# Peptides against a protein of PDB entry 1EBD: the designs that were tried, part 16

Target 1, 138 residues: chain A of PDB entry 1EBD
Amino acid sequence: KASYEGKVAAEAIAGHPSAVDYVAIPAVVFSDPECASVGYFEQQAKDEGIDVIAAKFPFAANGRALALNDTDGFLKLVVRKEDGVIIGAQIIGPNASDMIAELGLAIEAGMTAEDIALTIHAHPTLGEIAMEAAEVAL

## One batch from the design tools (peptide; made by RFdiffusion4, then SolubleMPNN)

Design b2_p27_4_s4
Fold by OpenDDE base, seed 1:
Structure b2_p27_4_s4 (fold): chain B 138 residues (1-138), chain A 27 residues (1-27)
Amino acid sequence: as target 1 above (138 residues)
Amino acid sequence: AAALAAAVAAWLGKQREANAARRRARL
């Protein structure tokens, strides 16, 4: 947030057309397991009257998490039912603090669960859990 | 709440359309 607002302000001072126009602000807690969130929580979307699919995939089913013996937690995608657009994501588990950046990019780009499901992830990686959760949302 | 949800939905729709147009222009 603050670093992005600082870049937009510097671009505006330099005479470039810039606006602080963002939907997805990441929040991270460097606990064990790590916690990360971007965009809507499932309940926040419901409280605003957005009909959502909450697609959840566990790290216990991820090949890299199994190989690391670190299988606690899950990834959750919050997907709008009307058009399949990703409006939020939560990760509790290994490397959640870094993995949330892919999902922040997906939300800011207006991507769908299908766009993530059709993206090839390297095997075996923790990042494959985003693809698996996107397939659950289809 | 509903006005914010509608604004977010409209913004996300516009981003999706722009993203789809950029993808088609690269094929």
Scores: peptide ipSAE 0.020, ipTM 0.489, DockQ to the pose 0.036
Fold by OpenDDE base, seed 4:
Structure b2_p27_4_s4 (fold): chain B 138 residues (1-138), chain A 27 residues (1-27)
Amino acid sequence: as target 1 above (138 residues)
Amino acid sequence: AAALAAAVAAWLGKQREANAARRRARL
């Protein structure tokens, strides 16, 4: 957030019209397991009257997490039912702090669960859990 | 709440259309 706002301010001072235009601000807690969130939580979307699918996939079913012996937690996608657009994501588990960036990009680009589900992820990776959770949302 | 949700939904829809257009231009 602050670094992005600083870039927008620097661009505006340099005579480039720029605005603070973001939908999704990532939040990370470097705990064990790590916690990351971007966009809506399921309950926040419901409280705003957005009909959502909460698609959850566990790290215990991820091949890379199994190989690392670090299988605690899950990825959750918050997907709008009307059009399949991803509006939020939460990760509790290995490398959640870095993995949230893919989902932040997906939200800022207005991507659907189908866009992620149809994206080939390298096997075996922790990142595949985003694809698996997207498939659950279809 | 509902007016903000509708504005966010409309913005996300516009971003999706723009993303799809950029993707088609690369393929």
Scores: peptide ipSAE 0.024, ipTM 0.502, DockQ to the pose 0.035
Fold by OpenDDE base, seed 3:
Structure b2_p27_4_s4 (fold): chain B 138 residues (1-138), chain A 27 residues (1-27)
Amino acid sequence: as target 1 above (138 residues)
Amino acid sequence: AAALAAAVAAWLGKQREANAARRRARL
């Protein structure tokens, strides 16, 4: 948040058009396992009256997580039911701090769960868990 | 080869337009 607001202010001073958008601000906790979040939580979306699908996939079913012996946690997508648009994501598990950037981009671009499910992820990778969670949302 | 590349480019264009429309409806 603060670093993004500082960038927007610097761009405005430089005469560049910039807009503050708070939709996809990532939050990271460097715990073991790591925790990352972007956009809506499932309960937050429900409290605002948004009908959502919460699609969850466990790292225990990911081939790279198994090969690393680091299978704790999951990825969760929060998908708006009306149009399949991704409005939030949470990751608890290996490399969550870096993996949240793909989902932040997807939310900012207004992408759907189908757009992620149809994106080829390299095999075997931790990143495949985003594709698997997107397939659960279809 | 060229026909496949053109079909992929057209599909990517359609997806970008749809994403831009969804983004404008969300803001």
Scores: peptide ipSAE 0.020, ipTM 0.420, DockQ to the pose 0.021
Fold by OpenDDE base, seed 5:
Structure b2_p27_4_s4 (fold): chain B 138 residues (1-138), chain A 27 residues (1-27)
Amino acid sequence: as target 1 above (138 residues)
Amino acid sequence: AAALAAAVAAWLGKQREANAARRRARL
């Protein structure tokens, strides 16, 4: 966020209108545990009349989180029920600030929960929790 | 300082509006 806002400020000062037009702007809070979000929250999707599946997987079930002794929190996917398209994600837990980038890419690309579930993640990694949450959405 | 902060805030506002419009167009 702050690094991106700095780039935009530099481009605006240079008189170049930034053609940077994102669909999924990530929000990160560097708390302990870290919090990250991209796309829709479950309630925002419901308030807009979107029928969603909220797939949640806990870090307490992730092999890398166990090995790090940092198992607080979860990943949540917000999946449109009609077509399985990922429209939002929230992470509370270890490395949430970096892990949100994969899910930001998935949302921008119009990927489904199946696309993530079928993507091989290295074992053991924190990133596997995205695959596990995607499997919960199927 | 205040004029630059206002220009950045206005740009961020437009980006948020464009983002929201594109999200609604993909849904």
Scores: peptide ipSAE 0.022, ipTM 0.415, DockQ to the pose 0.462

Design b2_p27_6_s1
Fold by OpenDDE base, seed 1:
Structure b2_p27_6_s1 (fold): chain B 138 residues (1-138), chain A 27 residues (1-27)
Amino acid sequence: as target 1 above (138 residues)
Amino acid sequence: AAAARAAARAARRAENRKRFERLAREN
């Protein structure tokens, strides 16, 4: 966040058109388990009158998380019901700080839950949980 | 089809760009 805001501010001072999109900026807490978020929380979307699906998948059902004996937490996708567009994501669990980047890319690209569900994820990986949560949103 | 998904993503990206340009004018 701060590094991106500083970059946007420097570009604006230099006369380049730039904006901060707070929806596309990830937030990470390096706790145990790690916490990461990008875009809307489910309640924020609801408070703005956006009809959403909150698709949640637990790390306890992820093959890599089981193999690592690190199964605490979940991934949540916030999906706009009208068009299936991903507008937010939250991860609590192993490698959440790195895994949020895929979902940040998906949101910025205007991808749908179907786009993630139809993306091949390597097996077994923690990243498969994004695909599993996307399948829940279909 | 992959081509139809790609076209839909391109349309959504164009919408996101308009949002970005709006935010840039408001800042």
Scores: peptide ipSAE 0.032, ipTM 0.532, DockQ to the pose 0.054
Fold by OpenDDE base, seed 3:
Parts: C-alpha cells; sequence; structure tokens
Structure b2_p27_6_s1 (fold): chain B 138 residues (1-138), chain A 27 residues (1-27)
C-alpha cells in the first residue's frame, strides 16, 4: 500500500498518467504458517451481492508440501459464478507470500478459474495448489 | 473456446483501463 501510494504520487508530480488504485492489492503476514490475501474474501463478495464459488484445496493434498513435511493450511479461490472470473484468493501455508503473486496477476488480467486449471504447473511444486483449487471451481 | 476466452479477457482488460483512466482524472 504505502509503496504504491508513493509511486502514484511521484507519477502525478511528474505529470504522467497513473492508475490511482489496482483491482487487487495483496496483503501478507509473515507468520508460521504465512498468510496472504488478494481481492475479495468470500464474505465481502456475498455482502456486496456477488454470487461466488469458494474453491478450497488443502496443502495436505499437495505433493511438494508432503515432501517438505509442511502441510498445514490451504488455498482458497473466490470465483464469480456468472462468468468464472477470479475476484479473490487467500493462502495460509508454506510460501504463501510469494505464491499470492500468481493470483494477483490472474485477478488484474481478468482470468477465470479455467485459465488457471488449464495452465501447466511444474510437478511437484507448492504452486500446483492454485491449479488444484481452480479445478475445484469448475 | 480459446479464441472466445481471449476475447473475454481483452474486454475485461479494456474495462479495467477505462476505470483507471477515470480514477486518474477524478484525483
Amino acid sequence: as target 1 above (138 residues)
Amino acid sequence: AAAARAAARAARRAENRKRFERLAREN
């Protein structure tokens, strides 16, 4: 947030057109396990009258998480039912702080759960959990 | 199907661009 606001202010002072906000600003807590979020939480979408699918996949079912003996937590996608567009994501688990960037990109690009499900993720990786959660939303 | 998905993504990106340009004029 603060770094982004500083960039927008610098661009405005320089007379350059800048976006005042992005669709999705990530939030990260570097705890153990790590917590990351981008876009809507499921309840926020419901409170705004958006009909959503909450697709959840656990790290306990991820091959890389099992190999690392770090299987606590999950990834959740918040998907708009009307068109399958991803509008939010939450990660609690290993490498959540870095993994949230893929989902931030997906939201800003207006991607669907199908777009992530059809993207090949390397095996075995923690990142496969995004593909698995996207498949749950189909 | 892939061409339809690509067109839908392009439409959403164009909408987001118009939103950002509006917000930049209002602030």
Scores: peptide ipSAE 0.028, ipTM 0.514, DockQ to the pose 0.040
Fold by OpenDDE base, seed 5:
Structure b2_p27_6_s1 (fold): chain B 138 residues (1-138), chain A 27 residues (1-27)
Amino acid sequence: as target 1 above (138 residues)
Amino acid sequence: AAAARAAARAARRAENRKRFERLAREN
């Protein structure tokens, strides 16, 4: 957020037309395990009257997480039921701070759970958990 | 805005599905 807003401000000062246009701001806590979030939490969406599916997949079922002996936590997708659009994601687990970027991109692009489920992820990777959670939402 | 973006992707998803099915068979 701050870096992007700083870029827009610098471009405006330089006489270039620019605007802040974003849908979601990632939040990361560099704890052990790491925590990352982007867009809506499930309860926030419900409180706003959005009918959602919360699709959860555990790192304990991810082949790369098993190979790393780091299987704590999960990925959760918050998917709007009416159109399958991803409106939020939460990750608790290995590499959550970097993995949230894929889901931030998905939300900003207005992608669906199907768009992620139909994206081939390399095997075995931590990133596959996004695909697996998206498949749960279908 | 998100719903409008999702609608614009419908044709791309159909293409992506065919690509996915192809690449999954190549694994």
Scores: peptide ipSAE 0.032, ipTM 0.531, DockQ to the pose 0.092; fails the geometry check
Fold by OpenDDE base, seed 2:
Structure b2_p27_6_s1 (fold): chain B 138 residues (1-138), chain A 27 residues (1-27)
Amino acid sequence: as target 1 above (138 residues)
Amino acid sequence: AAAARAAARAARRAENRKRFERLAREN
């Protein structure tokens, strides 16, 4: 967040077209387990009158998490029901700090849960949990 | 621009679905 806001400010001072889009700004806490978030939380979307699906998938069901013996937590997608567009994601679990980047890209690009569900993820990876959560949202 | 991006994503989804279904038969 701070680095992104600093870049936008520098670009604006330099006279370059730049805008702050707060929808796709990740927030990370390097705890154990790690916590990451991008876009809307489920309750924030509801408070704004957005009808959403909150699709949750646990790390305990991920093959890579099992192989690492690190199965705490989950990934949650916040998906707008009207069009299936991903508007938020939260991750609590192993490597959440890196895994949030895919979902930040998906939100910024206006992708749907189907776009993620139909993306081939390498097996076995922690990243497959994003695909699994996207399938839950379908 | 948004409509053009949505159409491009829809086309890619259809291609990806066909690829995924093929891979699911091969594995």
Scores: peptide ipSAE 0.029, ipTM 0.504, DockQ to the pose 0.071

Design b2_p27_6_s2
Fold by OpenDDE base, seed 1:
Structure b2_p27_6_s2 (fold): chain B 138 residues (1-138), chain A 27 residues (1-27)
Amino acid sequence: as target 1 above (138 residues)
Amino acid sequence: AAAARAAARAARRERNREEFKRLAREM
């Protein structure tokens, strides 16, 4: 947040077109398990009158998480039902702090759950959980 | 820009679906 706001302010002072979009700003807590979020939470979207699908996939079903013996938590996608656009994501689990970047990119680009589901993820990886959660949203 | 990006993504999804249907016939 603060670094991004500082960059936007510097770009505006330099006469470059820049805008603050809070939807694509990640939040991370380096706990055990790690917590990461970008965009809307499911309840925030509902409170704004957005009809959403909350697609959740557990790390206990991820092949890499099983191989690491680190299976606590889940990934949640918040998907707008009207057009399948991803408007938020939350991760609780292994490597959540780094894995949130893919979902931040997807939200900023206005990608759909189908766009993630049709993206080949390497097997076995923790990143496959984003694909699996996207498939749940279809 | 946003409408052009949406159209490009829609066209990509269609190609991907066609490719997956092809692969499923080759299995």
Scores: peptide ipSAE 0.015, ipTM 0.380, DockQ to the pose 0.061
Fold by OpenDDE base, seed 4:
Structure b2_p27_6_s2 (fold): chain B 138 residues (1-138), chain A 27 residues (1-27)
Amino acid sequence: as target 1 above (138 residues)
Amino acid sequence: AAAARAAARAARRERNREEFKRLAREM
């Protein structure tokens, strides 16, 4: 957020038309385990009357997390039921701070859970959990 | 290609579910 707003302000000062326009802002807590979120939480979507699927996949079922012996937590996708569009994501677990960027991109681009599920993720990786969670939402 | 990818994903999911169940029994 602040860095993006700073770029928009610098571009405006430089005489380039720029606006703060974003669907989602990532939030990260560098705890152990790391916590990251982008877009809607499941309850926020429900409070706004959005019918959602909360697709959760645990790091304990991720091949890279198992190999690292770091299996605490999960990835959660918040998917709108009407059209399968990803409207939020939460990660608690290894490398959550970096992994949230893929899901931020997916939300900003209006991608579906199917788009992520059909994207080839490298095996074994922590990021592969996004594909597994997307496949739970189908 | 799509069917082979679907079968590979299904087999991976099954392994991952069995590992998750193993870990959940060890906790």
Scores: peptide ipSAE 0.007, ipTM 0.278, DockQ to the pose 0.022
Fold by OpenDDE base, seed 2:
Structure b2_p27_6_s2 (fold): chain B 138 residues (1-138), chain A 27 residues (1-27)
Amino acid sequence: as target 1 above (138 residues)
Amino acid sequence: AAAARAAARAARRERNREEFKRLAREM
């Protein structure tokens, strides 16, 4: 966020057109637990008239989170019902700041919940929670 | 078209920032 906002501001001051129009800009708070968000929140999508599925999966059900004894929070996917496209994600929990990058990529690429659900994640990892939340959205 | 898209994205980013701050207070 701050580094990207600084680059866009520097480009604007330099008279360069910022050609990088991200659909999904991550926001992170390095709290305990960490918070991360990219794309739409569920309520924002609803307020824009987008019919969405909000798929939520808890870290308490993730094998790596259990092994780390860090099971607070959840991952939430915001999926457009019309086509299954992921339009937002929120993570509260361990390593949320890094885990949001996969979901940012998925949103920028126009991927579906099925694309993530069918992606093999290593076991046991915190990243599996993205796959599990995608399966909940099917 | 491009300027209208840029304005809509800027507005979305501000809404996302406000909602993210709400979420972080509810933790």
Scores: peptide ipSAE 0.020, ipTM 0.468, DockQ to the pose 0.047
Fold by OpenDDE base, seed 3:
Structure b2_p27_6_s2 (fold): chain B 138 residues (1-138), chain A 27 residues (1-27)
Amino acid sequence: as target 1 above (138 residues)
Amino acid sequence: AAAARAAARAARRERNREEFKRLAREM
């Protein structure tokens, strides 16, 4: 956060167009299992009066996680019900720190759960869990 | 829908403008 705010301040002083977007700033904890988040948590969206779907898919149902014997945790999408737009994501599980980048891009682009569900993910991969969680949100 | 995505991007730009003004007052 502080380094990003410092960059925005430096760009403003230099006369460049700058903006602060905290919605798509990822947070990562390199624990076992790893934890990653971007955008809204389900409760934060509810506290702001946003009607949401929380779509959750477990790593225990992911073919690559099973093959790695690392099946702890889940991916959660926070989807706005009005238009299907993804406004947040949380991952607890294998490779969460890297996998959160796809979901950060999806939020930044204003993508829907349908946009991710219709994106072909390689089988079997850990990243396929994003597609599976998006299908749950339809 | 493309209209909903456009509205979401417009709302984000407004929030970014307000937050930028906040940051500029804290400098």
Scores: peptide ipSAE 0.016, ipTM 0.369, DockQ to the pose 0.037

Design b2_p27_6_s3
Fold by OpenDDE base, seed 3:
Structure b2_p27_6_s3 (fold): chain B 138 residues (1-138), chain A 27 residues (1-27)
Amino acid sequence: as target 1 above (138 residues)
Amino acid sequence: AAAARAAALAARRARNREEFARLARRN
């Protein structure tokens, strides 16, 4: 939030129209395990009357997390049922602070769970958990 | 096909912006 507001203010002062209206602002907590979020939480979507699928996949089922002996937590996708569009994501687990960027891009682009599920992720990686959670949402 | 996909993606993004703007006013 504050960094984005500072950038918009700097662009306005420079006489450039801020053409960048970001929809999805990431939030990160560098705890152990790390916590990251972007877009809607499941309950926020429900409170707005959005019918959603909350697709969850655990790091305990991820091959890279097992190989690292760091299997705490999960990834959750918040997917709008009417069109499969990703409107939020939460990650608790290893590398959550960096992994949230893929999902931030997906939300800003208006991508679906199918778009993530059909994207080839390298094996074995922590990033495969996004693909696995997207497959749960299909 | 590519033009239809691009138009559908742009329409999805516009709807998402309206929804996030509602959320930002309520938080």
Scores: peptide ipSAE 0.033, ipTM 0.546, DockQ to the pose 0.045
Fold by OpenDDE base, seed 5:
Structure b2_p27_6_s3 (fold): chain B 138 residues (1-138), chain A 27 residues (1-27)
Amino acid sequence: as target 1 above (138 residues)
Amino acid sequence: AAAARAAALAARRARNREEFARLARRN
């Protein structure tokens, strides 16, 4: 948020076209395990009357997490049922702070769970869990 | 539709694993 708004402000001062146009702001807690979120939580979407699928995949089933001996937590996608658009994501687990960026991009671009499921993730990686969670939403 | 997508995903995962193994042999 602050860094992006600062860039837009600097561009405006420099006489460039500038707008703050973002759908989602990532939030990170650098705990052990790390926690990251972007877009809607499942309950927030429900409270707004959005019919959602909460697709959850555990790090205990991720090949890289197993290899790292760090398998606590999960990735959750919040997917709008009507069109399969990803409207939120939460990660509790290894590298959550960095992994949330892919999902932030997906939300800002209006991507579907199918778009993520059909994206090739390198095997084995922690990021592959996003693909696995997207498959759960299909 | 779901079965076709599942087959396509499985095939992509297989190719990805093969490529990973190829890269690992170069390292």
Scores: peptide ipSAE 0.017, ipTM 0.379, DockQ to the pose 0.031
Fold by OpenDDE base, seed 2:
Structure b2_p27_6_s3 (fold): chain B 138 residues (1-138), chain A 27 residues (1-27)
Amino acid sequence: as target 1 above (138 residues)
Amino acid sequence: AAAARAAALAARRARNREEFARLARRN
C-alpha cells in the first residue's frame, strides 16, 4: 500500500497519468500462518449489493502443502456472479504473502475465475490452490 | 466448446482428487 501510494503520488507530481485503484492493493500479515488479502471481502461485496460467489479451497487438499507438512488454512476467491470477474481474494496459509500476487494481477487485469482455472500451474505447487479455488467458482 | 471445457475441468479435478488420495495414504 504505502509504496504503491508513493509511486502514484510521484507519477502525479511528474504529470504522468496515474490513478490509485484500491481494489488491487494487497494487504499482508507475516504471521504463522501468513495472511494475505486483495480486493473485496465477501461481506464488503454483499454490503455494496454485489452478488458474489465465494469459493474456498483448503491447503490440506494441496499436494505441495502436504509435502511441506504445512496444511493449515485456505484460499478464498470472491467472484462477481454476473460475469465471473474476480473482485477479491483472501489467503491464510503458507506462502500467502507471495501467492496473493497472482490474484492481485488477476483483479487488476479484470480476469475471470475461468481464466485462472484454465491457467496451467506448476505441479506440485501451493499456487495450484488458486486454480482449484477458481474451478470451485465456476 | 463450453461442454468440452467443462468436461476437461471435471477430468482434471478427478485426477487431482486421485493424486491427493494417493499422497494422503503415503503421509
Scores: peptide ipSAE 0.016, ipTM 0.358, DockQ to the pose 0.026
Fold by OpenDDE base, seed 1:
Structure b2_p27_6_s3 (fold): chain B 138 residues (1-138), chain A 27 residues (1-27)
Amino acid sequence: as target 1 above (138 residues)
Amino acid sequence: AAAARAAALAARRARNREEFARLARRN
């Protein structure tokens, strides 16, 4: 957020047309396990009257997490039920701080759970958990 | 195209399940 707003401000001061247009702002806590979030939490969506599917997949079922012996936590997708659009994501677990970027991109692009489910992820990776959670939302 | 993608996903899913089960037995 602050770095992006600072860039837009610098571009505006330089006389370049620039606008702040974003749907999702990532938040990261570099704890053990790491915590990352982007877009809506499930409860926030419900409080706004959005009917959502909360699709959760555990790192304990991810092949890379198993190989690393780092299987604590999960990925959660918050999917709008009407159209399957991803409106939020939360990750607690290994590499959550970097993995949230894929989901931030998906939210900004208005992608669906199907789009993530149909994306080829490298095997075995922690990133496959996003695809696995997307398949839970279908 | 959609049917071919669905078949590719199903095949990936089968491979992943076998691999995950193999890794889980080593822990």
Scores: peptide ipSAE 0.015, ipTM 0.326, DockQ to the pose 0.028

Design b2_p27_6_s4
Fold by OpenDDE base, seed 2:
Structure b2_p27_6_s4 (fold): chain B 138 residues (1-138), chain A 27 residues (1-27)
Amino acid sequence: as target 1 above (138 residues)
Amino acid sequence: AAAARAARRAARRERNREEFRRLALER
């Protein structure tokens, strides 16, 4: 957030048109487990009148998380129900700080849960949890 | 419900494979 806001401010001062889209700005807490978020929380979307699917997948069902003995937490996708567009994601678990970048890209690009579910993720990886959560939304 | 979701997912994957095959033949 702060680095992105600083860049947008610098671009605006330089006379470049810049738009601030807060939907794709990640927020990270480097706790144990790590917490990451981008876009809407499920309740925020509901409070704005957006009909959403909250798709949740646990790290305890991920092969890489099991192999690391680090299985606490989950990934949650917030998917707009009308078109399947991803509007938010939350991760609590191993490597959440890096894994949120894929979901930030998906939100910025207007991708659907189908696009992630059809993306080949390497096996075994923590990143497969995004594919599995996207599949839950289908 | 779960079987119907699995069938929809399988059909989506097949359409996606066919689309990528088409795009690969256009190159």
Scores: peptide ipSAE 0.021, ipTM 0.464, DockQ to the pose 0.027
Fold by OpenDDE base, seed 1:
Structure b2_p27_6_s4 (fold): chain B 138 residues (1-138), chain A 27 residues (1-27)
Amino acid sequence: as target 1 above (138 residues)
Amino acid sequence: AAAARAARRAARRERNREEFRRLALER
């Protein structure tokens, strides 16, 4: 947030057309396991009357997490049922702080669970869990 | 720009749904 707003302000001062236009601000906690979130939590979406699918996939079922012996936690996608658009994501587990960036991009782009499920993820990777969670939402 | 991006995304999703439907029928 602050760094992005600072860039927009610097561009505006430089006489360049710039505006703050973001939907998804990532939040990261560098704990063990790491915690990352972007967009809606499932309960926040429900409290706003958004009908959602909460698609969850565990790191214990991810081939790279198994190979690293770091299988704690999960990825959760919050998907709007009407159109399959991803409106939130949460990651608890290995590399959550970096992996949240893909999901932030997906939310800002207005992507669907299908768009992620159809994105080739390298095998075996931790990032592949985003594809697996997206397939659960289909 | 944004409307043109939205239209390109919608058209991509439609193609993807058609491809998925095809692949699901081939299994």
Scores: peptide ipSAE 0.024, ipTM 0.423, DockQ to the pose 0.064
Fold by OpenDDE base, seed 5:
Structure b2_p27_6_s4 (fold): chain B 138 residues (1-138), chain A 27 residues (1-27)
Amino acid sequence: as target 1 above (138 residues)
Amino acid sequence: AAAARAARRAARRERNREEFRRLALER
């Protein structure tokens, strides 16, 4: 957030047309397990009248998380039912602080759950959980 | 800037849907 707002401010000072876009601002809590979020929460989307699928996949079912003995938590995708567009994501678990960047990119790009499900993730990796959660949303 | 970003996202979503429909019919 702050680095992006700083860039927008620098562009404005330089006379370039700039605007702050809050659509895909990540939030991270460096707890154990780590917590990360980007875009809509499921309840926030519902409160705004957006019909959503909350696709959840647990780290306990991820091959890399099992190999690391770090299987607490899950990835959740918040997917708009009308068009399959990812509008939010939450991660609680291993490497959540870094893994949220893929989902932030997906939301910013206007990707669908199908776009992530069709993206080849290396096996076994923690990142593969994004693909698995996307498949749950199909 | 924000309106142009929204338009780029919308155009990408449409292309992605077209490509996904194509790939889904090939399986």
Scores: peptide ipSAE 0.021, ipTM 0.455, DockQ to the pose 0.087
Fold by OpenDDE base, seed 3:
Structure b2_p27_6_s4 (fold): chain B 138 residues (1-138), chain A 27 residues (1-27)
Amino acid sequence: as target 1 above (138 residues)
Amino acid sequence: AAAARAARRAARRERNREEFRRLALER
């Protein structure tokens, strides 16, 4: 947050068009398991009157998580029903702190659940859970 | 799909310009 706001302020002083977009600012907690979030929570979207699908996939069903013996938690996508656009994501589990960056990019680009579901992920990886959660949202 | 993505990106760029104008008026 503060570093991003500082950059936006510097760009505005330099006469470059810059905007604050708080929707795609990641939040990370380096706990065990790790927690990461970007964009809307499901309840936050509902409180703003956005009709959403919350697509959830567990690490217990991910081949890499099983091989690591680290299967606690899940990935959740918050998808707007009207157009399938991803507006939020939450990860609790292995490598959540790094994995949230893909979903931050997807939200920033205005991608849909279909866009992630059609993206080939390497096998076996933790990152495949994003594809699996996107397929649940179709 | 591609045309809809282009429209979403265009709408985001417009919101960003509006937000920039708002922040510039707060100075």
Scores: peptide ipSAE 0.018, ipTM 0.390, DockQ to the pose 0.037

